# Designs tried in a protein design run: peptides against a protein of PDB entry 4QMF. Part 35

Target 1, 175 residues: chain A of PDB entry 4QMF
Amino acid sequence: ESSFMTLFPKYRESYLKTIWNDVTRALDKHNIACVLDLVEGSMTVKTTRKTYDPAIILKARDLIKLLARSVPFPQAVKILQDDMACDVIKIGNFVTNKERFVKRRQRLVGPNGNTLKALELLTKCYILVQGNTVSAMGPFKGLKEVRRVVEDCMKNIHPIYHIKELMIKRELAKR

## One batch from the design tools (peptide; aimed at target 1 R107 T115 M167)

Design b2_p22_7_s2 (made by RFdiffusion4, then SolubleMPNN; from b2_p22_7, 8 letters changed)
Fold by OpenDDE base, seed 4:
Structure b2_p22_7_s2 (fold): chain B 175 residues (1-175), chain A 22 residues (1-22)
Amino acid sequence: as target 1 above (175 residues)
Amino acid sequence: EEKEEKLDKELDKLSEEILKES
């Protein structure tokens, strides 16, 4: 039997309560058990004796990880698909100055979220910037690109350089 | 820096173009 647990911040509790039945239903299809502990502030996923695919528990682990980082359930549940991967990028450790952190994080998002949306298109990923983390979902290649852009941005390497590079790569991939 | 602000503006324009083309 395999199990994974993740903690979630208090502000996420109300939302998780509202969608937990949906989480349970989605995981039941794979015979994965799950528990929401409101006292501890944790989510747990477990294999059962009826779990057919042992690898699905890792996807279930990723599901609760994404949910803990504010990814909406309709998006997060897609992680259970075979062709979908995810990454949770910690961005809070790159800068000690709060104002500098906020500035660099905002640069990644851009006005009206345009920069982030452009990055999503270029990498074929879903990207959510929340608090001290960036959550991404998509193909492995795209996720690697997202992590590079995100971390470099927090290191004060302007995203424009990477965006231009990704644009060229996209054009070359088109017929 | 003024240079960073310039790059921010350029990035925004470029992002809008990418979104428009999609």
Scores: peptide ipSAE 0.687, ipTM 0.953, DockQ to the pose 0.914
OpenDDE base, seeds 1, 2, 3, 5: peptide ipSAE 0.684, 0.685, 0.683, 0.683; ipTM 0.952, 0.952, 0.952, 0.952

Design b2_p22_7_s3 (made by RFdiffusion4, then SolubleMPNN; from b2_p22_7, 6 letters changed)
Fold by OpenDDE base, seed 4:
Structure b2_p22_7_s3 (fold): chain B 175 residues (1-175), chain A 22 residues (1-22)
Amino acid sequence: as target 1 above (175 residues)
Amino acid sequence: EEEEEKLDEELDKLSKEILEES
């Protein structure tokens, strides 16, 4: 039997309560059990004797990880698909100055979220910037690109250089 | 820096172009 647990911040509690039945239903299809502990502030997933695919527990682990980082359930549940991967990028450790952190994080998002949306299109990923983390979902290649852009941005390497590079790569991939 | 602000503006323009082409 395999199990994974993740903690979630207090502000996420109300939302998680509202969608937990949906989480349970989605995981039941794979015979994965799950528990929401409101006292500890944790989510747990575990295999059962009826779990057919042992690898699905890793996807369930990723599901609760994404949910803990504010990814909406309709998006997060897609992680259970075979062709979908995810990454949770910690961005809070790159800068000690709060003002500088906020500035660099905002640069990644851009006015009206345009930069982030453009990056999503170029990488074929879903990207959510929340607090001290960036959550991404998509193909492995795209996720690697997202992580590079995100971390470099926090290191004060302007995203424009990577965006231009990704644009060129996209054009070369078109027929 | 002024240079960073210029790059921010250019990035926003480029981002909008990418979104419009989609």
Scores: peptide ipSAE 0.696, ipTM 0.952, DockQ to the pose 0.917
OpenDDE base, seeds 1, 2, 3, 5: peptide ipSAE 0.695, 0.694, 0.692, 0.692; ipTM 0.951, 0.951, 0.951, 0.951

Design b2_p22_7_s4 (made by RFdiffusion4, then SolubleMPNN; from b2_p22_7, 9 letters changed)
Fold by OpenDDE base, seed 4:
Structure b2_p22_7_s4 (fold): chain B 175 residues (1-175), chain A 22 residues (1-22)
Amino acid sequence: as target 1 above (175 residues)
Amino acid sequence: DEEEEELDKELNELSEKILKES
């Protein structure tokens, strides 16, 4: 049997308790077992003797990883689809100064979330900025682009350069 | 940084344009 476990922060406990039956139901369709441990603060997924697709356990792993990083269940559960990939980008270690970190993270989001929404459209991804991580879901190509923009932003490379580049690429892709 | 602030402004304007055209 294969199993994966992820820890979640305390502030996610209430939400995870609320949606765990839905998580269980979604994974049951694939004969993947799951456990929410409120004492340890962990989620576990594991194959069973009835698991017919060995690859689905990796998607289940991704599901709990996304949930731990505050992605809501209706979005996170889409990871179980074959055409959906995800990435969890750690952004907390690029800058030691907390004020600089907050500023650069906010730059990525933009006023009213405009920058983030624009990036979502350009990359065809879902993107969530939470704490020290950025969670993204979408096509592999789009995810690579998201990671580049996010990490470069934390390295003090302004997102505008990447946004302009992505706009050009989008226009070229249109017929 | 004045230059960064200008880029921030331009980025927001560009973002709004992208959102409007979508």
Scores: peptide ipSAE 0.698, ipTM 0.955, DockQ to the pose 0.917
OpenDDE base, seeds 1, 2, 3, 5: peptide ipSAE 0.695, 0.696, 0.695, 0.694; ipTM 0.955, 0.955, 0.955, 0.955

Design b2_p22_8 (made by RFdiffusion4)
Pose (drawn by RFdiffusion4):
Structure b2_p22_8 (pose): chain A 175 residues (1-175), chain P 22 residues (1-22)
Amino acid sequence: as target 1 above (175 residues)
Amino acid sequence: SEEEELLEEALEEMEEELEEEE
């Protein structure tokens, strides 16, 4: 009955092609069927007659979505867990110009990826920047903070204010 | 300790970048 599909770029195909057997196995634990269409370049997840809890299909949809945005499989299967939520942030329709987009995304990740790592430490979330998207995984509150930072960064508001704020909040909680 | 050092470096880098943009 329930079926969700997503598209993936070609540079991702090779990776998925070699790890797909691991995906259908992880999904087999929940009795969710999945197909990988190479010509179309898509992934599909479906519920079956023998699926215990159909709602997990939502999580399965998130899994293949994370896989379409260059999130590594070991990190991605965590979405099939309970205390895990995700958020794939679209950053394409903020800037019409290409140069400025790269400027702000590069500002989002920063030198040596430090500022991006700093966000991971402060929001307690896994964050990955890829092309037109920023994929995040972890606690709901931290996810809200990540979306806030990313969206406010793709708009010309620098992440430094947010990082400082989160640092102050953290030290205040330390007390 | 390594995480604190990284956070300090990240703050310094972001402050320098904001000054250049201004």

Design b2_p22_8_s1 (made by RFdiffusion4, then SolubleMPNN; from b2_p22_8, 6 letters changed)
Fold by OpenDDE base, seed 3:
Structure b2_p22_8_s1 (fold): chain B 175 residues (1-175), chain A 22 residues (1-22)
Amino acid sequence: as target 1 above (175 residues)
Amino acid sequence: SSDEELLKKALEELEEELKEEE
């Protein structure tokens, strides 16, 4: 039997407590057990003897990983679907200067979050920028594009260039 | 479409931000 554990930050505790019954119910459909440890600040998922598909534990692992990174439950739970993948992109190590880091991270979001929304539409992904990571959910092709845009942004390549490219590709695909 | 309008607006805002950063 397989198990996975992830830690979550203290500020996430109240929310996780609120939605944990929903997490349990969602995982019960797949006979995956789960535990919320408020003392340690961790979430654990594990297979049981009744788990039919052993591979579902990997999706459960991804679920708690996404929840720990502030993805809301109604979105995170979609990871249990067969056609849904995710990626957690670490962005905190590209720049040592904090001010520069914050500036580049903000470029991913843009005014009123419009840059992020544009990227979501063009890649058919959900994208959340939080702390030192960017969480994304969607098709593998879209996730690949998201990672490229995010990492390039942290390397001082403005998202506008990728957005323009993706818009052109989208128009060409409609023909 | 609404999506196309959103994309165009986002692009315009990005262009403005880029000019402000220069």
Scores: peptide ipSAE 0.230, ipTM 0.815, DockQ to the pose 0.792
OpenDDE base, seeds 1, 2, 4, 5: peptide ipSAE 0.212, 0.109, 0.217, 0.201; ipTM 0.810, 0.714, 0.813, 0.807

Design b2_p22_8_s2 (made by RFdiffusion4, then SolubleMPNN; from b2_p22_8, 8 letters changed)
Fold by OpenDDE base, seed 3:
Structure b2_p22_8_s2 (fold): chain B 175 residues (1-175), chain A 22 residues (1-22)
Amino acid sequence: as target 1 above (175 residues)
Amino acid sequence: SEDEKLLKEAIEQLEKELKEEE
């Protein structure tokens, strides 16, 4: 039997406690067991003797990974769908200067969240910028685009350049 | 079309901010 564990930061504890019954119910449908350890600050998912689909444990792993990175449950649980993929992009290691890091991370969000919304629309992904990671959910093609934009942003390539490119591609696809 | 409008508005705003940062 397979098992995966993910640690979560202390500030997520209260939220995870409130939604854990929903997590349990969602995973029970697939005969995946789960444990919330408040002492260790961890979430664990496990296959059981009744687990039919061996691939679902990997999605369960992704679920707890997303939850640990502040993705809300109603969105995170969509990862259990066959056509849904995710990516957790680490952005904290691109820049050592804190102010520069914050500035570049803010560029991903943009004024009133417009940059992020534009990226979500163009890539057909859900995107959450939180702490030292960017969590994304959607089609594989979209996820690849998100990762490129996010990493380039942290490398001081403004997202606007990619957004313009994606807009052009979108217009061409309509022809 | 609505998404396109939103995107164009976002791009316009972003271009202004980009010029201010440069």
Scores: peptide ipSAE 0.153, ipTM 0.782, DockQ to the pose 0.787
OpenDDE base, seeds 1, 2, 4, 5: peptide ipSAE 0.069, 0.071, 0.146, 0.127; ipTM 0.691, 0.690, 0.778, 0.768; seeds 4, 5 fail the geometry check

Design b2_p22_8_s3 (made by RFdiffusion4, then SolubleMPNN; from b2_p22_8, 8 letters changed)
Fold by OpenDDE base, seed 3:
Structure b2_p22_8_s3 (fold): chain B 175 residues (1-175), chain A 22 residues (1-22)
Amino acid sequence: as target 1 above (175 residues)
Amino acid sequence: MEDEKLLKEAIEELEKELEEEK
């Protein structure tokens, strides 16, 4: 039997308590057991004797990972679908200067979230910028593109350049 | 079609913001 555990920050506790019954129900469909430990501040998923697909535990692992990184449940639960993948991109170590970090992270979102929205549309991904990570969900090709844009942004390449490139590629693909 | 329109509008706004930042 396989088991995975992830820690979550204290500020997520109230939300996780609220949605945990929904998490349980979603995982029960796959015969995956789950535990929310409020003392330790952890979520655990584990296979049972009735788990049919051994690979589903990896998706369950990803589910709790996404939830720990502030992805809302209605979005995070989509990871259990066969065609959905995810990536958690660590952005906190690219820049030592806090002000520079905040500025570059803000560029990923842009005014009124327009940069993020454009990137989501072009990559067909869901993207959440939170703290020192960017969480993304979608097709593998799209996730690869998201990671490139995010990391390059933290390396001081403005996302607009990649967005323009992706637009051109999209237009060419329609022909 | 709606997504394409939204995307174009977003890009135009981003280009404007980029110019203002420089």
Scores: peptide ipSAE 0.147, ipTM 0.775, DockQ to the pose 0.644
OpenDDE base, seeds 1, 2, 4, 5: peptide ipSAE 0.072, 0.071, 0.140, 0.125; ipTM 0.687, 0.681, 0.770, 0.758

Design b2_p22_8_s4 (made by RFdiffusion4, then SolubleMPNN; from b2_p22_8, 6 letters changed)
Fold by OpenDDE base, seed 3:
Structure b2_p22_8_s4 (fold): chain B 175 residues (1-175), chain A 22 residues (1-22)
Amino acid sequence: as target 1 above (175 residues)
Amino acid sequence: SSDEELLKKALEELEKELEEEE
């Protein structure tokens, strides 16, 4: 039997407590057990003797990983679907200067979140920028594009260049 | 479409931001 654990930051505790019954119910459908440890600040998922598909534990692992990174439950739970993948992109190690880091991270979001929304539409992904990570959910092809844009942004390549490229590709695909 | 309008607006805002940073 397999188990996975992830830690979550203290500020996430209240929310996780609120939605944990929903997490439990969603995982029960797959006979995956879960535990919220408020003392340690951790979430755990594990297979049971009744787990039919052993591979579902990997999706459960991804679920708690996404929840720990501030992805809301109604979105995070979609990871349990067969056609849904996710990626957690670490962005905190590209730049040592804090001010430069914040500036480049903000470019991913853009004015009123318009840059992020554009990327979501073009890649058919959900994208959340939080702290030192970017969480993304969607098809593998889209996730690959998201990672490229995010990492390049942290390397001082403005997202506008990738957005233009993706827009062109989208138009070509319609023909 | 609404998506196309959103993309165009996003592009315009990005271009404006880029100009302000230069």
Scores: peptide ipSAE 0.230, ipTM 0.820, DockQ to the pose 0.783
OpenDDE base, seeds 1, 2, 4, 5: peptide ipSAE 0.218, 0.111, 0.227, 0.206; ipTM 0.817, 0.718, 0.820, 0.811; seed 2 fails the geometry check

## One batch from the design tools (peptide; aimed at target 1 R107 H158)

Design b2_p23_1 (made by RFdiffusion4)
Pose (drawn by RFdiffusion4):
Structure b2_p23_1 (pose): chain A 175 residues (1-175), chain P 23 residues (1-23)
Amino acid sequence: as target 1 above (175 residues)
Amino acid sequence: EEEELLEKALEELEEQLEEEREE
């Protein structure tokens, strides 16, 4: 009955093609069927007659969505867990110009990826920047903070204020 | 190691914000 599908870019195909057997196995634990269409370049997840809890299909949809945005499989299967949520942030329709987009995304990740790593430490979330999206995984509150930072960064508001704020909050909680 | 990285990230962000203000 329930079926969700997503598209993936070609540079991701090789990786998925070699790890797909691991995906259908992880999904087999929940009795969710999945197909990988190479010509169309898509992934599909479906519920079956023997699926215990159909609602997990939502998580399965998130899994293949994370896989379409260059999130590594070992990190991605965690979405099938309970205390795990995700958020794939679209950053394409903020800037019409290409140069400015790269400027603000590069500001989002920063030198040596430090400021991006700093966000991971402060929001306690896994964050991955890829092309037109920023994929995040972890606690709901930290996810809200990540979306806030990313969206406010793709708009010309620098991430330094947010990082400082989160650092101050953390030290206040330390007390 | 994480504290050092955070301090370094803050310095890098301050420098980058100063450069953007000068533009």

Design b2_p23_1_s1 (made by RFdiffusion4, then SolubleMPNN; from b2_p23_1, 7 letters changed)
Fold by OpenDDE base, seed 1:
Order: sequence, then C-alpha cells, then structure tokens
Structure b2_p23_1_s1 (fold): chain B 175 residues (1-175), chain A 23 residues (1-23)
Amino acid sequence: as target 1 above (175 residues)
Amino acid sequence: MDEELLEKAIKELEEELKEEEEE
C-alpha cells in the first residue's frame, strides 16, 4: 500500500483543523485514508485494501500538498477530478535580495490583482501566490504557461510581455 | 466581460512598467 506525507507551516494549523472532516469525507469516497498530525505538523494520505483506483493516491498526495501551501479546500479538492492537474512553483530561490523578491512577486499579482486574474483567465488556471511558492491548478497546457510566466517574472521579465503574447494567441484562436 | 478585464489589466501593467522605467 502507498503512503504520502506533507509538512505544513504552523500558521495553517487552525485552518486545516477546521476543514479536516471535509478532507476525510472527500477521500473516503475513494477509500483513501488520511491523518492530520498536529504534533509533527503533517498530513498523510494512504491507500487501503478497498482503494479501487491506484492513481487516486497521487491525486490525494497533490491535495495535501496544495492544502499545505494555503490553497483553500473547496479549490484544492478539485484536484481529485480526472481532468485537473496542479503545480507548486518554488519562487524563493531566484532572488537573494528580499526587497527585490517582494517586488517581483508583487508583479505577479499586479494592481488590484489584475495581473494574476488576467493570467488565470488566459491559462484557464487557478493561481495562488503565497510566501515562497505559487500554486496553480488547471489543464497541463495552462500550467506550463503559468510556470513560464512565474519563473520569468522572478528572473526580471515582467508578466505583461507574456500576457500580451497570450492575448495574441487567444485572438488567433478565435479566428 | 473577460476582454474588458484583460484590457484594463494590460493598461495598468503598461503604466506600472512606465513608472518603473522612470525610477
């Protein structure tokens, strides 16, 4: 039987406690067991003898990974759907200067979150910028585009250039 | 509606870039 564990930061503890019954119920439908360890600060998912789909454990792994990175449960649970993929992009290692890091991370969000919303619409992804990671959920094609934009932003390529590119591609696809 | 949001986002980003280049 397969098992996966993910650590979560202390600030997520209260939220995870409140939604853990919902996590359990969602995974029970697939006969996946789960454990919230508040002492260690970890989440674990496990296959059982009744697990029918062997691939569902990988989706359960992704679920707890997303939850650990502040994705809310109503969004994170969608990872259990067959057509949904995710990516957790580490952004904390691109820049050593803290102020430069914060500035570049803010560019991903933009004024009033409009940059992020535009990127979500163009890629058909959900995107959450939190701490040293960007979490994304959606189709594989969209996720690939999100990763490119996010990493390039941390490398000092402003998201506007990619947004313009994606807009052009969208217009071409409508014709 | 989505197009309007995108146009607004692009405009705001262009303004932000201009401000950053002037600094």
Scores: peptide ipSAE 0.093, ipTM 0.689, DockQ to the pose 0.838
OpenDDE base, seeds 2, 3, 4, 5: peptide ipSAE 0.084, 0.052, 0.052, 0.089; ipTM 0.687, 0.636, 0.637, 0.686; seeds 4, 5 fail the geometry check

Design b2_p23_1_s2 (made by RFdiffusion4, then SolubleMPNN; from b2_p23_1, 10 letters changed)
Fold by OpenDDE base, seed 3:
Structure b2_p23_1_s2 (fold): chain B 175 residues (1-175), chain A 23 residues (1-23)
Amino acid sequence: as target 1 above (175 residues)
Amino acid sequence: SDEKLLEQAIKELEEELKKEEEE
């Protein structure tokens, strides 16, 4: 039997409590057990004797990882689908200056969230910028593109340049 | 359409980028 545990920050506790029954129900379909520990502040997923697909535990691991990073349940639960992958990109270690970090992180979102929306459309991914991480869900190709844009942004390459490039590629692919 | 949304987004982003460069 396999098990995975993820810690979550205190500010997520209330939300996780409200959706945990839904998490349990979703994982029960795959015969994966789960535990929410409010004292430790952790989520755990475990295989059972009835678990048929050994790979599903890895998706369950990803589910709790995404939930810990503020991804809402209706989106996070999609990770259990076969064609859905995810990535949690650490962005907090690229810049030591706090103001510079905040500025570059904000560029990922852009005015009215337009940068993020554009990236989501072009990569066919869901993207959430929160704290020191960027969480993304989607096809592997799209995730690779998201990681490149995010990391380059933290290295002071504005996302707009990548967005323009992706738009050109998209147009070429339609022909 | 998605295409129209993208075009509008790019326009706004270009304007924002210009403002940042002027600072």
Scores: peptide ipSAE 0.272, ipTM 0.836, DockQ to the pose 0.743
OpenDDE base, seeds 1, 2, 4, 5: peptide ipSAE 0.267, 0.267, 0.272, 0.267; ipTM 0.836, 0.835, 0.838, 0.835; seeds 2, 4 fail the geometry check

Design b2_p23_1_s3 (made by RFdiffusion4, then SolubleMPNN; from b2_p23_1, 7 letters changed)
Fold by OpenDDE base, seed 3:
Structure b2_p23_1_s3 (fold): chain B 175 residues (1-175), chain A 23 residues (1-23)
Amino acid sequence: as target 1 above (175 residues)
Amino acid sequence: SDEELLEKAIEELEKELEEEKKE
């Protein structure tokens, strides 16, 4: 039997409590057990004797990882689908200056969230910028593109340049 | 359409980029 545990920050506790029954129900369909530990501040997923697909535990691991990083349940639960992958990109170590970090992180979102929306559309991914991480869900190709844009942004390459490139590629693919 | 939304978003982003360059 396999098990995975993920810690979550205190500010997520209230939300996780409210959705945990839904998490349990979703994982029960795959015969994966789960535990929410409010004292430790952790989520755990485990295989059971009835777990048929051994690979589903890895998706369950990803589910709790996404939930810990503020991804809402209706989106995070999609990770259990076969064609859905995810990535949690650490962005906090690219810049030591806090103001510069905040500025570059804000560029990923853009005015009215337009940068983020554009990236989501072009990559066919869900993207959430929160704290020191960017969480993304979608096809592998799209995730690869998201990671490139995010990391380059933290290296002071404005996302607009990548967005334009992706738009050109999209147009060429339609022909 | 998604294409129209993208075009509008790009226009706004380009304006924002130009404003940042002026700072």
Scores: peptide ipSAE 0.195, ipTM 0.799, DockQ to the pose 0.734
OpenDDE base, seeds 1, 2, 4, 5: peptide ipSAE 0.183, 0.192, 0.191, 0.184; ipTM 0.791, 0.798, 0.797, 0.793; seed 4 fails the geometry check

Design b2_p23_1_s4 (made by RFdiffusion4, then SolubleMPNN; from b2_p23_1, 8 letters changed)
Fold by OpenDDE base, seed 1:
Structure b2_p23_1_s4 (fold): chain B 175 residues (1-175), chain A 23 residues (1-23)
Amino acid sequence: as target 1 above (175 residues)
Amino acid sequence: DDEELLKKAIEELEEELKKEEEE
């Protein structure tokens, strides 16, 4: 039987405690067991003898990974759907200067969150910028685009250039 | 609609980019 564990930061503990019954219920439908360890600060998912779909454990792994990175449960649980994929993009290692890092990360969000909203619409993804990671959920094509924009932003390529490119592609696809 | 939202977003982003380049 397969098992996966993910650590979570202390600031997520309270939230995870409040939603863990919902996590358990969602995974029970697939006969996946789960454990919240508050001492270690970890979440674990496990297959059982009654697990029918062997691939669901990988989705359960992704679920706890997303939850650990501050994705809210109502969004994260959608990963259990067959047509939904996710990506957790590490952004903390691109820039050593803290001020430069903060500035570039803020560019992903933009004024009033407009950059992020535009990216979500154009890629058909959910995107969450939190700490040293960007979490995304959606179709594989969209996720690939999100990763490109996010990484390029950390490399000092402003997201606006990618947004313009994606808009052009969108217009071409409508014709 | 989504198109109008995107156009407005780009306009705001272009203004923001211009400000950053002037700093």
Scores: peptide ipSAE 0.260, ipTM 0.835, DockQ to the pose 0.824
OpenDDE base, seeds 2, 3, 4, 5: peptide ipSAE 0.255, 0.261, 0.258, 0.247; ipTM 0.834, 0.834, 0.834, 0.829; seed 3 fails the geometry check

Design b2_p23_2 (made by RFdiffusion4)
Pose (drawn by RFdiffusion4):
Order: C-alpha cells, then structure tokens, then sequence
Structure b2_p23_2 (pose): chain A 175 residues (1-175), chain P 23 residues (1-23)
C-alpha cells in the first residue's frame, strides 16, 4: 500500500549500489520492501502484507532521503531508531546568483569545517552539507536550532551570533 | 573534551575574523 520514492544524483549511485544489500537487510527487520532503480536513478520504499507497524515507513522514507543526500549508511540507519529525527534543509532558493550561494554555504561550513563541527557540538546533532542541501540528524530541539542557523546563514546573517548564543546557553546550563 | 573546547575556541576566532573581513 504505502510507498515513497526519492531521486539521487549519479555520483552517489556507486556507493548505494554497493551498500544496497545492507539497506534491504536493515529494512527487512521491519518488513519494508525496497527497490533500487539504476536507470531512473531512484530509491523506493514500500510496506508489505507482513509489516508490523506501517508508520515506520515514514522513517524508511527519511532513510532513503538521507541516502540521496550523501549521508553515509551507518549514520543513516539511526533514523530507524526511536529517539532519532532528521531534517533535510533545502538551501537552493535563497540566492539567485551562484557565487554568493557558494560564499554563504562556505561560510556555513567554514575553515576546515570548524564552525560546522562547532554546530554539531552545540546542537548535539549530526550535520552534513552537500550541494543544495544540509542534512541534519538528532534531537528535535537541536534540529530546530540547526535549521535556524542554516536558514539564517543562507540569508546574510552571520553564524557567529548564533554560535555565541548557544555557547552562552551551554555555559549557563553548566552552572 | 579538551579537544572539543579548543576547537570551539578556534571556531569562534575564525568566525570573528571572517565577520571583520565582510565588514
């Protein structure tokens, strides 16, 4: 009955092709069927007659979505857990110009990826920047904070204010 | 961890420098 599909870019195909057997196995635990269409370049997740809880298909949809945005499989299967949520942030329709987009995304990740790592430490979330998207996984509150930072960064508001704020909040909680 | 604190301090310094360059 329930079926969700997503598209993936070609540079990702090789990785998925070699880890797909691990994916259908992880999904087999929940009795969710899945197909990888190489010609179309897509992934599909479906519920079956023998699926215990059909709602997990939503999580399965998130899994393949994370897999389409260059999130590694070991990190991605965590979405099938309970205390795990995700958010794939689209950053394409903020800037019409290509140079400024790269400028702000690079500002989002920063030198040596430090400021991106700092966000991971402060929001307690896994964050991955890829092409037109920023994929986030972890606690709901931290996810809200990540979306806030990313969206406000793709708009010309620098992430320094947010990082400082979160640092101050953290030290206040330390007390 | 100590390494994480050092990274956070460094990340703040880098952000301050980048914001000054943009201004």
Amino acid sequence: as target 1 above (175 residues)
Amino acid sequence: SEEEEELLEKALEELEEELEEEE

Design b2_p23_2_s1 (made by RFdiffusion4, then SolubleMPNN; from b2_p23_2, 6 letters changed)
Fold by OpenDDE base, seed 5:
Order: structure tokens, then C-alpha cells, then sequence
Structure b2_p23_2_s1 (fold): chain B 175 residues (1-175), chain A 23 residues (1-23)
């Protein structure tokens, strides 16, 4: 049997408690067991003797990883679908200066969240900027593009340049 | 969709404006 565990920050505890029955039900359909440990602040998923698909445990691992990074359950649970992939991009190590970090992270969101919305539309991904990570869900091609834009943003390349490039590519693809 | 295109164009215009203000 395989098992995976992830830690979650304290501020997620109340939310995770409220949705954990839904997590359990979703994973039960695949005969994956799960445990929420409020003392340690961890989530665990594990295969059982009745687990038929051995690959589903990896998706369960990704589910708890996404939940730990503040992705809401109705979105995170979509990771159990075969055509859905995810990526958790660490952004906290690109810049040592806190103010510079915050400024560059804010550029990913943009005014009224327009930068993020544009990126989501162009890449066909869900994107959540939270703390020191950016969580994304969608097709592999889109995820690759998201990671490039996010990392470049932290390297002081404004997302607008990538958005313009993606717009041009989209227009060309429609021809 | 056409709606998505309009949203994207609007977003780009707003972002370009913001870039000019930051420079």
C-alpha cells in the first residue's frame, strides 16, 4: 500500500474541517482512505486492499497538496479527473527582498485581478496566487505556459509581455 | 469566444496603462 502526507498551515484548519467529509466521499469512490490530523496539521491519503487503480493515489496526493495551498475543494477535487493536471509553483525563492517579492507577486494578479484572469483564459487553466506558491490546474500545455509566466514575473519580466505573445498566438491559431 | 476576446482586449489596455504609470 502507498501513502502520502502533506502539512497545511494553521489558517486552513477550519476550512479543511468543514469539507473533509466531502474529501472522504470523493476518495471513497476510488477506495482511497484519507486522514485529517488536526494535532499535527496534516492530511494523509493511502491505498487500500480494494484500491483498483494504482495511479489514483498520485491524484489523491495532488488533491491534498492543492487543498493545503488554499485551493477550494470544488476546484481541487477536479484533479481526480484523468484529463486534469496541476502544478504548485514555488515563488518565494526568486527574490530576497520582501517588498520586491510582494510587488512582483502582485503583478501576477494585476488591477482587479485582470492579469490573472487573462492568463487563465489564454492558458485554459485555473490559477491561484497564495503566499509563496502559485497553484494551477489545467492541461499540461497550459500549465507549462503558466509556470513560464509566473517564474518570469518573479524575475522582473512583467506578465503583460507574455499576455501579448499569447494573444498573438491565439489569433494565429484561429486563422 | 467573442466575449473572451473583448475581455482580453480590455485587460491588455488596462495593464498597459498600469505599466506606463509604474515607469
Amino acid sequence: as target 1 above (175 residues)
Amino acid sequence: SKEDEELLKKAIEELEKELKEEE
Scores: peptide ipSAE 0.139, ipTM 0.777, DockQ to the pose 0.710
OpenDDE base, seeds 1, 2, 3, 4: peptide ipSAE 0.134, 0.080, 0.152, 0.145; ipTM 0.775, 0.710, 0.783, 0.779; seeds 3, 4 fail the geometry check

Design b2_p23_2_s2 (made by RFdiffusion4, then SolubleMPNN; from b2_p23_2 with E2K E4D E9K E17K)
Fold by OpenDDE base, seed 3:
Structure b2_p23_2_s2 (fold): chain B 175 residues (1-175), chain A 23 residues (1-23)
Amino acid sequence: as target 1 above (175 residues)
Amino acid sequence: SKEDEELLKKALEELEKELEEEE
């Protein structure tokens, strides 16, 4: 039997308590057991004797990882689908200066979230910028593009340049 | 979709404006 555990920050506790029955129900369909430990502040997923697909435990691991990073349940649960992948990109170590970090992180979101929305559309991914991480869900090709844009942004390459490039590529693919 | 294309176009216009203001 395989098990995975993920810690979550205290500010997520209330939300996780609210949705945990839904998490349990979703994982029960795959015969994966789960535990929410409010004392430790952790989520655990485990295979059972009835678990048929051994690979589903890895998706369950990803589910709790996404939930710990503030991805809402209705979106995070999609990770259990076969064609859905995810990536959690650490952005906190690219810049030591806090003000510079905040500025570059804000560029990923842009005015009214338009930069993020554009990137989501072009990559066919869901993207959440929160704290020191960017969580993304979608096809592998799209995730690769998201990681490139995010990391380059933290290296002071503005996302708009990548967005323009992706738009051109999209237009060319339609013809 | 046409709706997505229009959304992207508007987003780009706003982003370009923001870049010009930042530089």
Scores: peptide ipSAE 0.188, ipTM 0.796, DockQ to the pose 0.691
OpenDDE base, seeds 1, 2, 4, 5: peptide ipSAE 0.181, 0.082, 0.184, 0.172; ipTM 0.794, 0.698, 0.794, 0.789; seed 4 fails the geometry check

